# Designs tried in a protein design run: peptides against a protein of PDB entry 7BDX. Part 257

Target 1, 212 residues: chain A of PDB entry 7BDX
Amino acid sequence: EMGAAACTLLWGVSSSEEVVKAILGGDKALKFFSITGQTMESFVKSLDGDVQELDSDESQFVFALAGIVTNVAAIACGREFLVNSSRVLLDTILQLLGDLKPGQCTKLKVLMLMSLYNVSINLKGLKYISESPGFIPLLWWLLSDPDAEVCLHVLRLVQSVVLEPEVFSKSASEFRSSLPLQRILAMSKSRNPRLQTAAQELLEDLRTLEHN

## One batch from the design tools (peptide; made by RFdiffusion4, then SolubleMPNN)

Design b2_p24_7_s4 (from b2_p24_7, 11 letters changed)
Fold by OpenDDE base, seed 2:
Structure b2_p24_7_s4 (fold): chain B 212 residues (1-212), chain C 212 residues (1-212), chain A 24 residues (1-24)
Amino acid sequence: as target 1 above (212 residues)
Amino acid sequence: as target 1 above (212 residues)
Amino acid sequence: LMDELFEKSLERSEEAEREKPLLL
């Protein structure tokens, strides 16, 4: 309980850039984000079968940690810190997204995807994530999720790769062949307007890049 | 571990007035400070014999919580919140200061005393603390501590009472009879300059009030 | 509050997206 409450408050105040700077300006930042990754990993490994995100103190704690990472990644210095000093946490997030089943821990997946997306704003972060082992298979896996919000954030992450020539050119052939284009096309027909728009934009960007 | 790290970061950032406002502006502030009191109480109750403040994750966690309370009490809106909405936490801090032996958990005592001192800046807080059951016996107990820093913060808290006529007039007779004046006089002979000064000032203030 | 904090995290993610030179 108390840990979850403290993390939740820290998450709330981490929306401030100055708070993010204060978090990262301390000698404890490295340790904090190291333990964050370990804690998230332990939680996911404790999940049995088709266990959803429970309203437990532990799930709330992990959710708040993922929120803190997301808010840190929303700030330029936070992105720089994550990409330079907390790569193991990024590796952990990628791994956990792979370990979770479609429909499992949906809210947590969304926050983890948002954190990766924010890191992808940094070219070095985008390179690091996209060059990670199994990244493209992971996208296929995540785009199989029944949740529209998960799929939306996956599409945004894919778009971040597609829109960066230095990154996309290295993997363009694999991306084109390994993207579930039929699923993305189906998403462009979604009644969810955000998902529909994101899928349509990505398909347009992909078509533009095929002709160039 | 992770909880202590999160609380430590929250403590560090709580030095900002804007962060204190953000902490208190949420609907979770009441719950957070309620659980804070419970957590501190559970920790103190778990201590056996002459157990000092250990460098355990749990002690660090509790220490950070006491630090957060102190930093919140350093801000006007934080003092108001504590005095109006978190009185049970103040009661808990007073109780824990009574439950701890002289020389036990010295650093934690100092932070708890600092939080009470900060609350005493508010007249309503000063009234609440000074009118608490057993407050005067508690001062006697705490002034028996072998630690100069504990004694210093007790003297400052006593001075906050003595300097407020509306509060001191209600208890002046009990204060004069129940203060360990000989111990305070001995503290005025201390080689610790901060303790020496605080004890001397308090003795001068007490003498002034005897003649008026 | 988790939903409010989630929305705030979403907003920050959208703000960060607007800071992307390719979206400007």
Scores: peptide ipSAE 0.026, ipTM 0.765, DockQ to the pose 0.285
Fold by OpenDDE base, seed 3:
Structure b2_p24_7_s4 (fold): chain B 212 residues (1-212), chain C 212 residues (1-212), chain A 24 residues (1-24)
Amino acid sequence: as target 1 above (212 residues)
Amino acid sequence: as target 1 above (212 residues)
Amino acid sequence: LMDELFEKSLERSEEAEREKPLLL
């Protein structure tokens, strides 16, 4: 209970750039983000066990952690910190996104995807994420999610790769062969307007890059 | 571990007025401060049991909570919130200060006393604290602490009462009879310059009020 | 409250998206 409450308050205040700077300006940031990844991993691993009813407090705590990472990644100095000093956390987020089944922990997936997207605003972050082992298979897995918000945030991350020629050129062949283009095309016909637009834009971007 | 890390970050960022406003501007503030008091009480109660080695993380967590309360009370709106909406927390702090033995949990006592002192900057807070049952006996107990910082912060709280005629007049008789004037006089001879000064000033203030 | 914090995190992510030069 108290841990979840404290972490949720920290999540709420982390929407401020000045708070993110204060978090990072302390000597505790490295340890905090290290333990954050471990805690998120422990939670996701506990989901496959028959036993632990997702304690609403544990879930809330992990959601708050993912929210903090997202809000830190929304700030330029936060992105720089994550990419330079907390790469293991980024690896953990990528792993956990692979371990979670379609429809499982939807809100957590959205927050983790948002954090990765925010990190991908930096070319260095985008390179790190896109060059991660199994990144393209992970996109294929995540785009199989029945949730429109999960798919939307995956499409945003894919677009982040596609719009950067230096990154896209390294994986263009694999993107063309392994990306679920038919699923993205189906999403461009979605009744969800955000998903529809994002899928349509991505398909247009991909077509433009096929002609170059 | 993670709870203590999150709470410690929240403590660090709570040194900002804007963060305190953000904490209080949310719908979680009431619940957070309620659980804070309960958590601090549970910790102090666990100290009298033979069993729990003070987990360094639990101690750090409770210290961070007390630090957050102190930092919230340092801000005018935070004082108003605590005095209006979290009186039970103030009662808990007063109780815990009574339950802790001289020399026990010195740092926690200092933080709790600092929070009470900060609350006492508001006349309403000062009234509430000073009118609490057993307040003067509590001051006598706390001034028996071997720690100079504990005693210093108790003297500051006593001075906050003495400097407010509206509050002091209600308890002036009990203060004169029950306050450990000989201990305060001994503190005015301390080698600790901060304690020496605070004790000397308080004795001067008390003498001035004896002649009026 | 989780939803409010989620929405705020979404807003911050959308703000960060606007910082991306290639989307402008």
Scores: peptide ipSAE 0.024, ipTM 0.765, DockQ to the pose 0.298; fails the geometry check
Fold by OpenDDE base, seed 5:
Structure b2_p24_7_s4 (fold): chain B 212 residues (1-212), chain C 212 residues (1-212), chain A 24 residues (1-24)
Amino acid sequence: as target 1 above (212 residues)
Amino acid sequence: as target 1 above (212 residues)
Amino acid sequence: LMDELFEKSLERSEEAEREKPLLL
């Protein structure tokens, strides 16, 4: 209870850039983000057994932690901190996204994907994520989610790779061969307008980069 | 572990007025401060049995909670919130200060006394605290602490009462009869210069108010 | 309660997207 309440307040105030700077300027940031990864990992490992109700204090706590990471990654200094000093947390987020089943923990997946997207705004972050072992298989897995918001945030992450020539050129052949293009094409026909647009734009970008 | 880390970060950022406003502007503040009181109460109730090491995660968590309350009370809107909406928390802090033995939980006592002092800057807060049942006996108890910082913060709280004519006039006779003046006089001879000064000033104020 | 904070985090993610230098 109290931990979830405190973390939820910290999430709320972390929407301010000055608060993110204050978090990162303290000697405690490294420890906090290290334990964040461990806490999220422990939560996901516990899910396959007990139906931890989505409304549990623990669920709220982990959700707030993922929200804090997202808000930190939205700021340039936060991205730099995560990519330089908290790579294990990024590895944990990538692993957790792989461990979660399609339709499982939708809101948590969205926050984790938003955090990775924000990290991908930094070229070093984009390189780190996209060069991670199993990244393209992970995209294939995540694009199998029945949730439109999960799929949308995966498409945004893919687009961040495609729009960066220095990253995409290295893996273009693997992306073209391993991306579920038929699934993305199906998303371009979705009734969800955001998903439809994102899938359409990505398909156009991929075609443009095939001709160049 | 994670709760203590999150709460410690929240404590650090709560040194900003804008963060305090953000905490209080949310729908979560009432719940947070309610659970804060309960958590602190549970911790103090657990101490008389197990030697909870001062360096425990639980100790750090409760310490950070008391720090947050102190930082909130340092801001005008925070004082107003505590006095209007979180009186049970103030009652809890007063009770905990009574339950803790001399020399027990020194740092926690200091933070709780700092929070009460900050609340006492608000005339309504000062009235609420000073009119609390057993307040003067509590001052006598706290002034028996061997720790100079505990005693200093008690003297500051007493001074807040003495310097406010509307409050002091109502209880002046009880203060004069029930304050451990000999103990305060001994503090005016302390080797601790801050304690010495605070005790000396308070004795001068008390004498001035005896002649007026 | 969590939905408002989620939306704020989404807005910040969208703001961060605008910080991507448009490779003009």
Scores: peptide ipSAE 0.026, ipTM 0.769, DockQ to the pose 0.295
Fold by OpenDDE base, seed 4:
Formats: structure tokens, sequence, C-alpha cells
Structure b2_p24_7_s4 (fold): chain B 212 residues (1-212), chain C 212 residues (1-212), chain A 24 residues (1-24)
């Protein structure tokens, strides 16, 4: 309980840029993010494919950790820190997104995807994520999720790749062949306006890149 | 480990007034401080009078909690919150200071005393603490500590009482009879300049109040 | 657009925090 409460408060205050700077300016940041990755990994491994009680202190704790990472990645210095000093955490997040089944830990997936999206704003982060082994298969897996928010944040991450010629040009053929384009097209017809917009924009960007 | 790391970061960022406001502005503050008290109490009870490993994750966690309380009490709104909404936590801190032996958990004692000192800046807090059952005996007990920092922060807390006529007048006779004046006089001869100054100032304040 | 999407990402993190179940 207390650990989850403390971590939850840390998450709440990490919405401030000044707090992110304070977290990163300390000598404890590296250790914290290292243990964060391990804790998240341990939690996901403990699921054994079962639906955990989303309301457990442990799940709340891990949820808060993912929130902190997301909020850190929301700040320029936080992205720089994560990409330069916390690559193992990024690897862990990518791994966890692969290990979680569709519909499993949806809120956690959303936060992890949000963190990756935020990291992808940094060109080094985008390169690191997109060059990760199995990244494109992971996108397919994640786009199979029934949750609209999961799909939305995957589409946003895909768009980050598509909008960066230096990244997209390297894997454009693989992206086009290995993206679930029919599923993205179905998402462009979603009643969820955010999902609809994100899918439409991505389809437009992909089409534009076919003509060039 | 992770809980202690998260709590330690929360402590670090709680040095900011904005972070204290953010902690208190949330719906989680009451629960957090309630569990904080329980966690600190549980830790001290687990000592059974033995010297715990000061370097344990548990001790570090509790140390960080005491640090958070101290930093919250450093802010006007934080003092108001603690005095109005977290009296049970204040009672817990007073109890824990009584339960800890001289030289036991010195760092924790220092933080707890610092928190009480900060709370004592609020007149309601000062009243609440000073009117606590066994407060004067507790001062005697704490002033018996061999640690100069413990003694320093006790002297500061005593001075908060002495400097407030509305509080001191009620118990002036008991304070004078039940304070270890000879020990305070010995502290005024300390090689520790901070302890020396605090003891000297308190002795001067006490003398001034004898002539009035 | 990236900055707006970014702010929205932060807002969503905060929303997700607000939507957290009360710790039991």
Amino acid sequence: as target 1 above (212 residues)
Amino acid sequence: as target 1 above (212 residues)
Amino acid sequence: LMDELFEKSLERSEEAEREKPLLL
C-alpha cells in the first residue's frame, strides 16, 4: 500500500516540468529508472497470462511507474535522459508491450505506449525504438488490441516513424508490407473520433509517401 | 527497493513548495499521510529495541517518509494541512520519538523532530504538540540523546514553546521544573556551534521569562 | 502538431492518474 501511494504521488507531481528536472538532477534517477524497468517486468511476468486484479496495490504501483516514465518523456530533458541513460527501460517497455496479450493490462499498455510516443519525439528515441528488434511485428501485435486507446497510441507511434524520413526510408518497404493496413483502414471508420483521426492521418501520410 | 526509491524521489521533490501544493491538492494526500504514520509506527515497533540496519530499504523508506513530512511542514499550506487534517500523524511522530531509545534511529529522530519544529511554526501546531500528553517528559527523554543533532532539534522545539507566551504561560512552571536545565547548560558549552547557540538562546529566553 | 499531441499525451497521463481506482 504505502509504496503504491508514494509512487502515485510521485506520478502526480511528475506532470510538472520542474519536478521532472528535479528527478533527473538527482543522483538517484538512474537507479530509480533501472529498478522501474525491473519492477514493471517482474509484474508482467507474474501475470502468467491471467487477468490480474487491476485494483491491486502492485498493479497500481506499476501503473504509477509507467505514468512517471510517460511524464518524464513529456519533457525535453526527460526524453534526453531516457534515450541516453535509460535505454534498458525502453527495451523493457518494448518487451512488455510484446508480452502482454490483447486486452491484458490495457491501462498499463496505454501508459507504456504514451511513454514510447513521448520518447519518439526525440529523433534519437525514435531511431532507438524503431530500430529495436521486432518493432514492426510489435506494431502488428499491438494494433490487434481491441482497446481503442491502445490502438490510438500505436497509430501515433507509427505516425512518428512515418513522419521522419530518416527513419521511415530505411524500413518503408517493411512498414508497408507488415503494417495491418486493412485494420488501420477499419480504424479510420471508427466511431471514436480520436482513433478515426489518427488512422486517417496515418493513411494519408502513408499514401503521400507512396507517391514520392 | 522500488518503494524506497520512489519515496526517496518524492522526498527530494517535496523540497519544492509547488510540489507540496500538488501533493496536498490531490485527493490522495489524506490517505498518504495516514498510511505514512502507520508505516513509520510499524517500522519502529519492529525494532524491538534492537539497532536495525540503518541501510535497509525499509529504514530508507521510513526515512524518506519522515523527510516528506518535514518538507510538507516547511510550507504554510503544508503546516495547515498537517495540523488540521493529519493530527494522527503528529501523534504518531510524538509517540515514535518516545519509543525510540537514545542513539536509536538517530537520523529518523532528527527528521521527525524537524517535522515537529516545522509544525510548531503554526500556532495551532505548536498548541497541539505542546498540549500532547507527556510532551514535557518527552523533551527530557529526547534531550538525553547523545546525538547533537537530536538535541539541537529538541532545543529548537522547546524554543518554539518558550517564544510563544500563549503556550508557555500555561506550562511555564512545569517547563522550568521538568526541563533538564543542567543539560541545556552543558549544551551551551558544546563544541558544536549550532548546539551551543541553540542552548544559549534558549537559556537566555528562559531567564528573560523569569524576570517577567 | 507534435507539441499539441505532446501536451495531449501529458493530459492523458494526468487523466489516467485521476481515473485510477482509489488504492484499497
Scores: peptide ipSAE 0.023, ipTM 0.748, DockQ to the pose 0.111; fails the geometry check

Design b2_p24_8_s1 (from b2_p24_8, 12 letters changed)
Fold by OpenDDE base, seed 5:
Structure b2_p24_8_s1 (fold): chain B 212 residues (1-212), chain C 212 residues (1-212), chain A 24 residues (1-24)
Amino acid sequence: as target 1 above (212 residues)
Amino acid sequence: as target 1 above (212 residues)
Amino acid sequence: SELMEELFRKTEENTERAPLEAAE
């Protein structure tokens, strides 16, 4: 309980850029983010089968950790720190997104995807995550999720890859051969307006790339 | 380990006034400080006999909690919050300072005494802690500590009482009858310059009060 | 939409903060 409460407060104040700088400027940042990945991994591995997100202190603790990572990645110096000094955490987030089943831990998936999207704002961050083994299959695995918010954040991450020619060129063959076009087309007809628009925009960008 | 790391980061960033305001402006502050007192109490009660401060994650966690309380109390709105909304925590800190033996948990005692001193900067805070049952005996109990830093912070808290006539008048009889004058005189001869000066200043203030 | 085009722009303006309500 106390750990979750402290982590929740840290998450809340990490919404400030100056707080992120203070976190990173200290000598405790590396240790904190190292243990963060391990703690998130331990939580996900402890989930039994098809269990929904837990309404528990443990869930709150892990959500707060994911929130902190997201807020750190929202700041330029935070992205630099994560990409240079905490790559294991990024690898862990990618792995955990693959380990979770569709419909499992939806809110946690959204937070993790938000953190990866924030990292992808930097070309160095985008290169690192997109060059990760199994990245393209992972995107399509996540896009099979029944949750509209998960799918939206996957589409945003896919868009981040597609919009960078240097990055897209490396994965273009695998991307084109495995693209779940029917799923994206179905999303462009979604009742969720954000998902509908994101899917439509991605389809337009993909069409443009096919004609170039 | 993770809880201690998160709490340590929260402690570090709580050195900022704006972070303290952010912590207190959230709906989680009351719960956090409620559990803080319970956690500190649990730690102190778990100590076996004459055990020194633990070099452990649990100790680090409790030190960080005490550090957060100190930093919150360093800010005017933080003092108001503690004195109005978290009096149980102040009562707990006073109780724990009484429960710890001389030479036991020195660093924790220093942090707790620093928090009480910070609270004492406000007249309302000083009134509250000085009117606590057993406050005067507690000061003298703490002043028997072999550690110079513990004694220094006790002297600072005693000074805070002595410098406020409205507060001192309520305890003046008990204070004068139980004052460990020989101990304070010995401290005025300390090799620690801060302790020496603090003891000398307190003796001068006491002499002034005796002549008025 | 212009709003969604902005969401995909590779600028710091498009980073998202995680609100505490995301855990509630």
Scores: peptide ipSAE 0.049, ipTM 0.821, DockQ to the pose 0.097
Fold by OpenDDE base, seed 4:
Structure b2_p24_8_s1 (fold): chain B 212 residues (1-212), chain C 212 residues (1-212), chain A 24 residues (1-24)
Amino acid sequence: as target 1 above (212 residues)
Amino acid sequence: as target 1 above (212 residues)
Amino acid sequence: SELMEELFRKTEENTERAPLEAAE
């Protein structure tokens, strides 16, 4: 209970750039983010056995951690920190996104995807995550999620790859061959306006790349 | 481990006034400080049985909590919040300071005393803590601590009482009759310059009150 | 749409903060 409460407060205040800078300026940041990855991993691994009540203090704790990572990644110095000093955490997030089934831990997936998207704003971050083993298959796995928010954030991450020629060119063949075009087309007709727009934009970007 | 790390980061960032405002502006603050008191109490109660390693994650967690309370109390809105909405926490801190033996949990006592001192900057806070049962005996109990920092912060809190006529007048008889004058005089000769100065100032303030 | 330009411009302006409400 107390840990979750503390993490929740830390999550809330991490929405401030100055707080992110303060977190990262301390000597505790590296340890914190190392343990963060371990904690998130332990939580996701625990889901295979016991039906952990998703409303548990443990789930709230992990949500807060994912929120903190997202907020850190929203800031330039935070992205730099994550990409340079906390790559293991990024690896963990990618792994956990692969381990979770469609419809499982939706809110956590959204936060983790948001964090990866924020990291992808940094070209170095985008390169790092896109070069991770199974990255392209992971995107399509995640895009199979029934949740519109999950799919939205996947599409945003896909777009980050598509809009970066240096990154896209390296995986263009795999990307094109495995692209769930019908799924993306279906999303472009979604009643969710954000999902609809994201899918439409991605389709436009992909069309532009085919003509170039 | 993770809880302690999160609390430690929250402690660090709570040194900012803006962060304190952000903590208190949220809907989670009341619950957090309620659980804080309970957690600190549980820790201190656990000391009677098992020699809890003072260097444990648990101790670090409680230290961080006490640090957060101190930092919140350092800000005007934080003092107002504690005095108006978290009196149970103040009661708990006073109780725990009474439960701890001289030389026991020195760092925690210092942080708790710092928090009470910060609260005492608010007249309403000073009134509240000084009207707590056994407050004057508690001050003398705490002043028996062998640690100079503990004694320093006790003297500061005593001074807060002495310098407030409305508060001091209510307990002046008890205060004068139980005053460990020899102990304070000994502290005025301490090699610790902060302790020496605090003791000297208090003695001067007390002399001024005797002549008035 | 203005919303999409905000979503896909690879600038700091397009980073999303996670509000506490994202857990609710």
Scores: peptide ipSAE 0.044, ipTM 0.818, DockQ to the pose 0.111; fails the geometry check
Fold by OpenDDE base, seed 2:
Structure b2_p24_8_s1 (fold): chain B 212 residues (1-212), chain C 212 residues (1-212), chain A 24 residues (1-24)
Amino acid sequence: as target 1 above (212 residues)
Amino acid sequence: as target 1 above (212 residues)
Amino acid sequence: SELMEELFRKTEENTERAPLEAAE
């Protein structure tokens, strides 16, 4: 309980750039983010089936950790830190996103996807995560999720890849050959306006790339 | 481990007034400080004898909590919060200071005493803690500690009482009747310059009060 | 759309913070 409360407060204050800088300026940052990855991994491994106790201290703790990572990744120096010094955490996030089933741990997925998206703002970060083994299959796996927010954040991450020629060119063949076009088309007709827009925009970008 | 790491980071960033305001501006602050007291109490109750594992995750966690409380109390709005909304935490700190033996958990004592001193800057806070049952005996109990830093912070807290006529007048008789004068005189001869100075200043203040 | 080009522009301005409410 105390850990979850402390982490929640740390998450809340991590919305400040100055707090992120303070976190990263300390000698404890590396250790903290290492333990973060381990803690998140332990939580996901302990999940039995589809039942997630959303309100448990353990789940709240992991959510707070994911929130902190997201807020760190929202800051330039935070992205640099993650991409240069905490790559294992990024690998862990990618792994955990793959280990979770569609519809499982939706809120955690969203937070982790947000963190990866923020990392993808940095070209070095985008390169790193997109070059991860199984990244493209992972995107499609995640896009099969019934949750609109999960799908939205997946589409945003896909867009980040598509909009970066230097990255997309490396994976273009695999991307095109496995693209769940019908799923994306279905999302472009979603009643969720954010999902609809994201899907439509991605489709437009993909069409542009096919003509070029 | 993760809890201690999170709390340590929160402690570090709590040195900022803006972070303290952010902590207190959230709806989670009351719960956090409630659990803080409980956690500190549980730790102290679990201590067997004089052996403290100073480097344990548990001890570091409690130290971080005490540090956070101290940093909150260093800010005007933080003092107001503690004195108005988290009095149970102040009661817990007073209790724990009484439950610890001389020489036991020295670092924790120092942090807790620092928090109480910071609270004493607020007249309402000083009134509250000084009116606590057994407060004067507690001060003398703590002043028997062999640790110079503990004694220094006790002397500072005593001075806060002595320098406030509205508070001191209520306890003057008990204070004078139980004052460990010989101990304070001995401290005024300490090789520790901070302790020496604090003891000498307190003796001067006490002499002034005897002539008035 | 221009709005989405802006939303997907790989700039610092396009990063998202995680609000505490995301856990609730």
Scores: peptide ipSAE 0.050, ipTM 0.820, DockQ to the pose 0.090; fails the geometry check
Fold by OpenDDE base, seed 3:
Structure b2_p24_8_s1 (fold): chain B 212 residues (1-212), chain C 212 residues (1-212), chain A 24 residues (1-24)
Amino acid sequence: as target 1 above (212 residues)
Amino acid sequence: as target 1 above (212 residues)
Amino acid sequence: SELMEELFRKTEENTERAPLEAAE
């Protein structure tokens, strides 16, 4: 309980840029983010057995960790740190997103996707994520999720790839051949306005790439 | 391990006034500080059995918690919060300081004493602490510690009492009758300059009170 | 919990959108 409470407070205060800088300026940041990845991995691996009550201290802890990573990635120096010093954490997040089933740990998925999106703001981060093995199949796996917010954040990440020609060119053939166009088209008709808009924008971006 | 790491980071960033305000501005502060007291108490109670390695995750965690409380108490709004909303935590800290033997958990004692001193900056906090049952005997118990830093922070807390006539008048008889004068005189001759100065100043303040 | 939801919202507010132009 106490660990989860402390981690939740750390998550809350990590919304400040100055707090992110303070986290990173210490000599403990490297160890913290290393253990973060391990903890998140352990949690996801434990889901196959005991139905971890979604409200367990462990789930709250991992949720807070994902929130911290997201908030760190929301700051330029945080993105630089993650891409240069915590690549294993990024690899872990990508792995965990692949290991989770549709509808499983939706809130955690959203935060992990948000963190990856924030990392993708930097070209170096986008390159690293997009060059990860199985990245394109992972996008489509995640886009099959019944949750609109998961799908929204997947679409945002897809858009980050599509809008960077240097990155998109490397995966363009695989991307085009595997694109779940019908799924994206269905999302463009969603009653969720954020999902609808994101899907429409992505479809427009894709059309632009076909004409160039 | 992860809990201790998160708590240590929270401790580090809590050195900022803005972070303290953020901690307190959330709806979780009450619960956090409640659990903090329980966690610290559990740790101290466990010391009678297994020699908790001073470097255990648990010791680091409790050390970080005491650091957080100290940093919260360093800020005016934090002192107000502790005195108004977390009195049980203050009671716990006083209890734990009494339960620990001389030389036991020195670093933890220092942080707890620092937190109480910070609380004592507010007259309301000083009143609350000084009116706690067994407070005067506790001061002398703590002043018997072989550690110079523990003794220094005890002297600082004693000084806070002595410098407030409204508070001192309530305990003056007990204070004067039980004062370990020889111990304080010995401290005024310490090779530790901080301890020496604090003991000298306290002796001067005591002389002033005898002449008034 | 309500607080976890609030913190979740705050995290969403702090997410940067990559401006189309800034992925230099």
Scores: peptide ipSAE 0.035, ipTM 0.799, DockQ to the pose 0.213; fails the geometry check

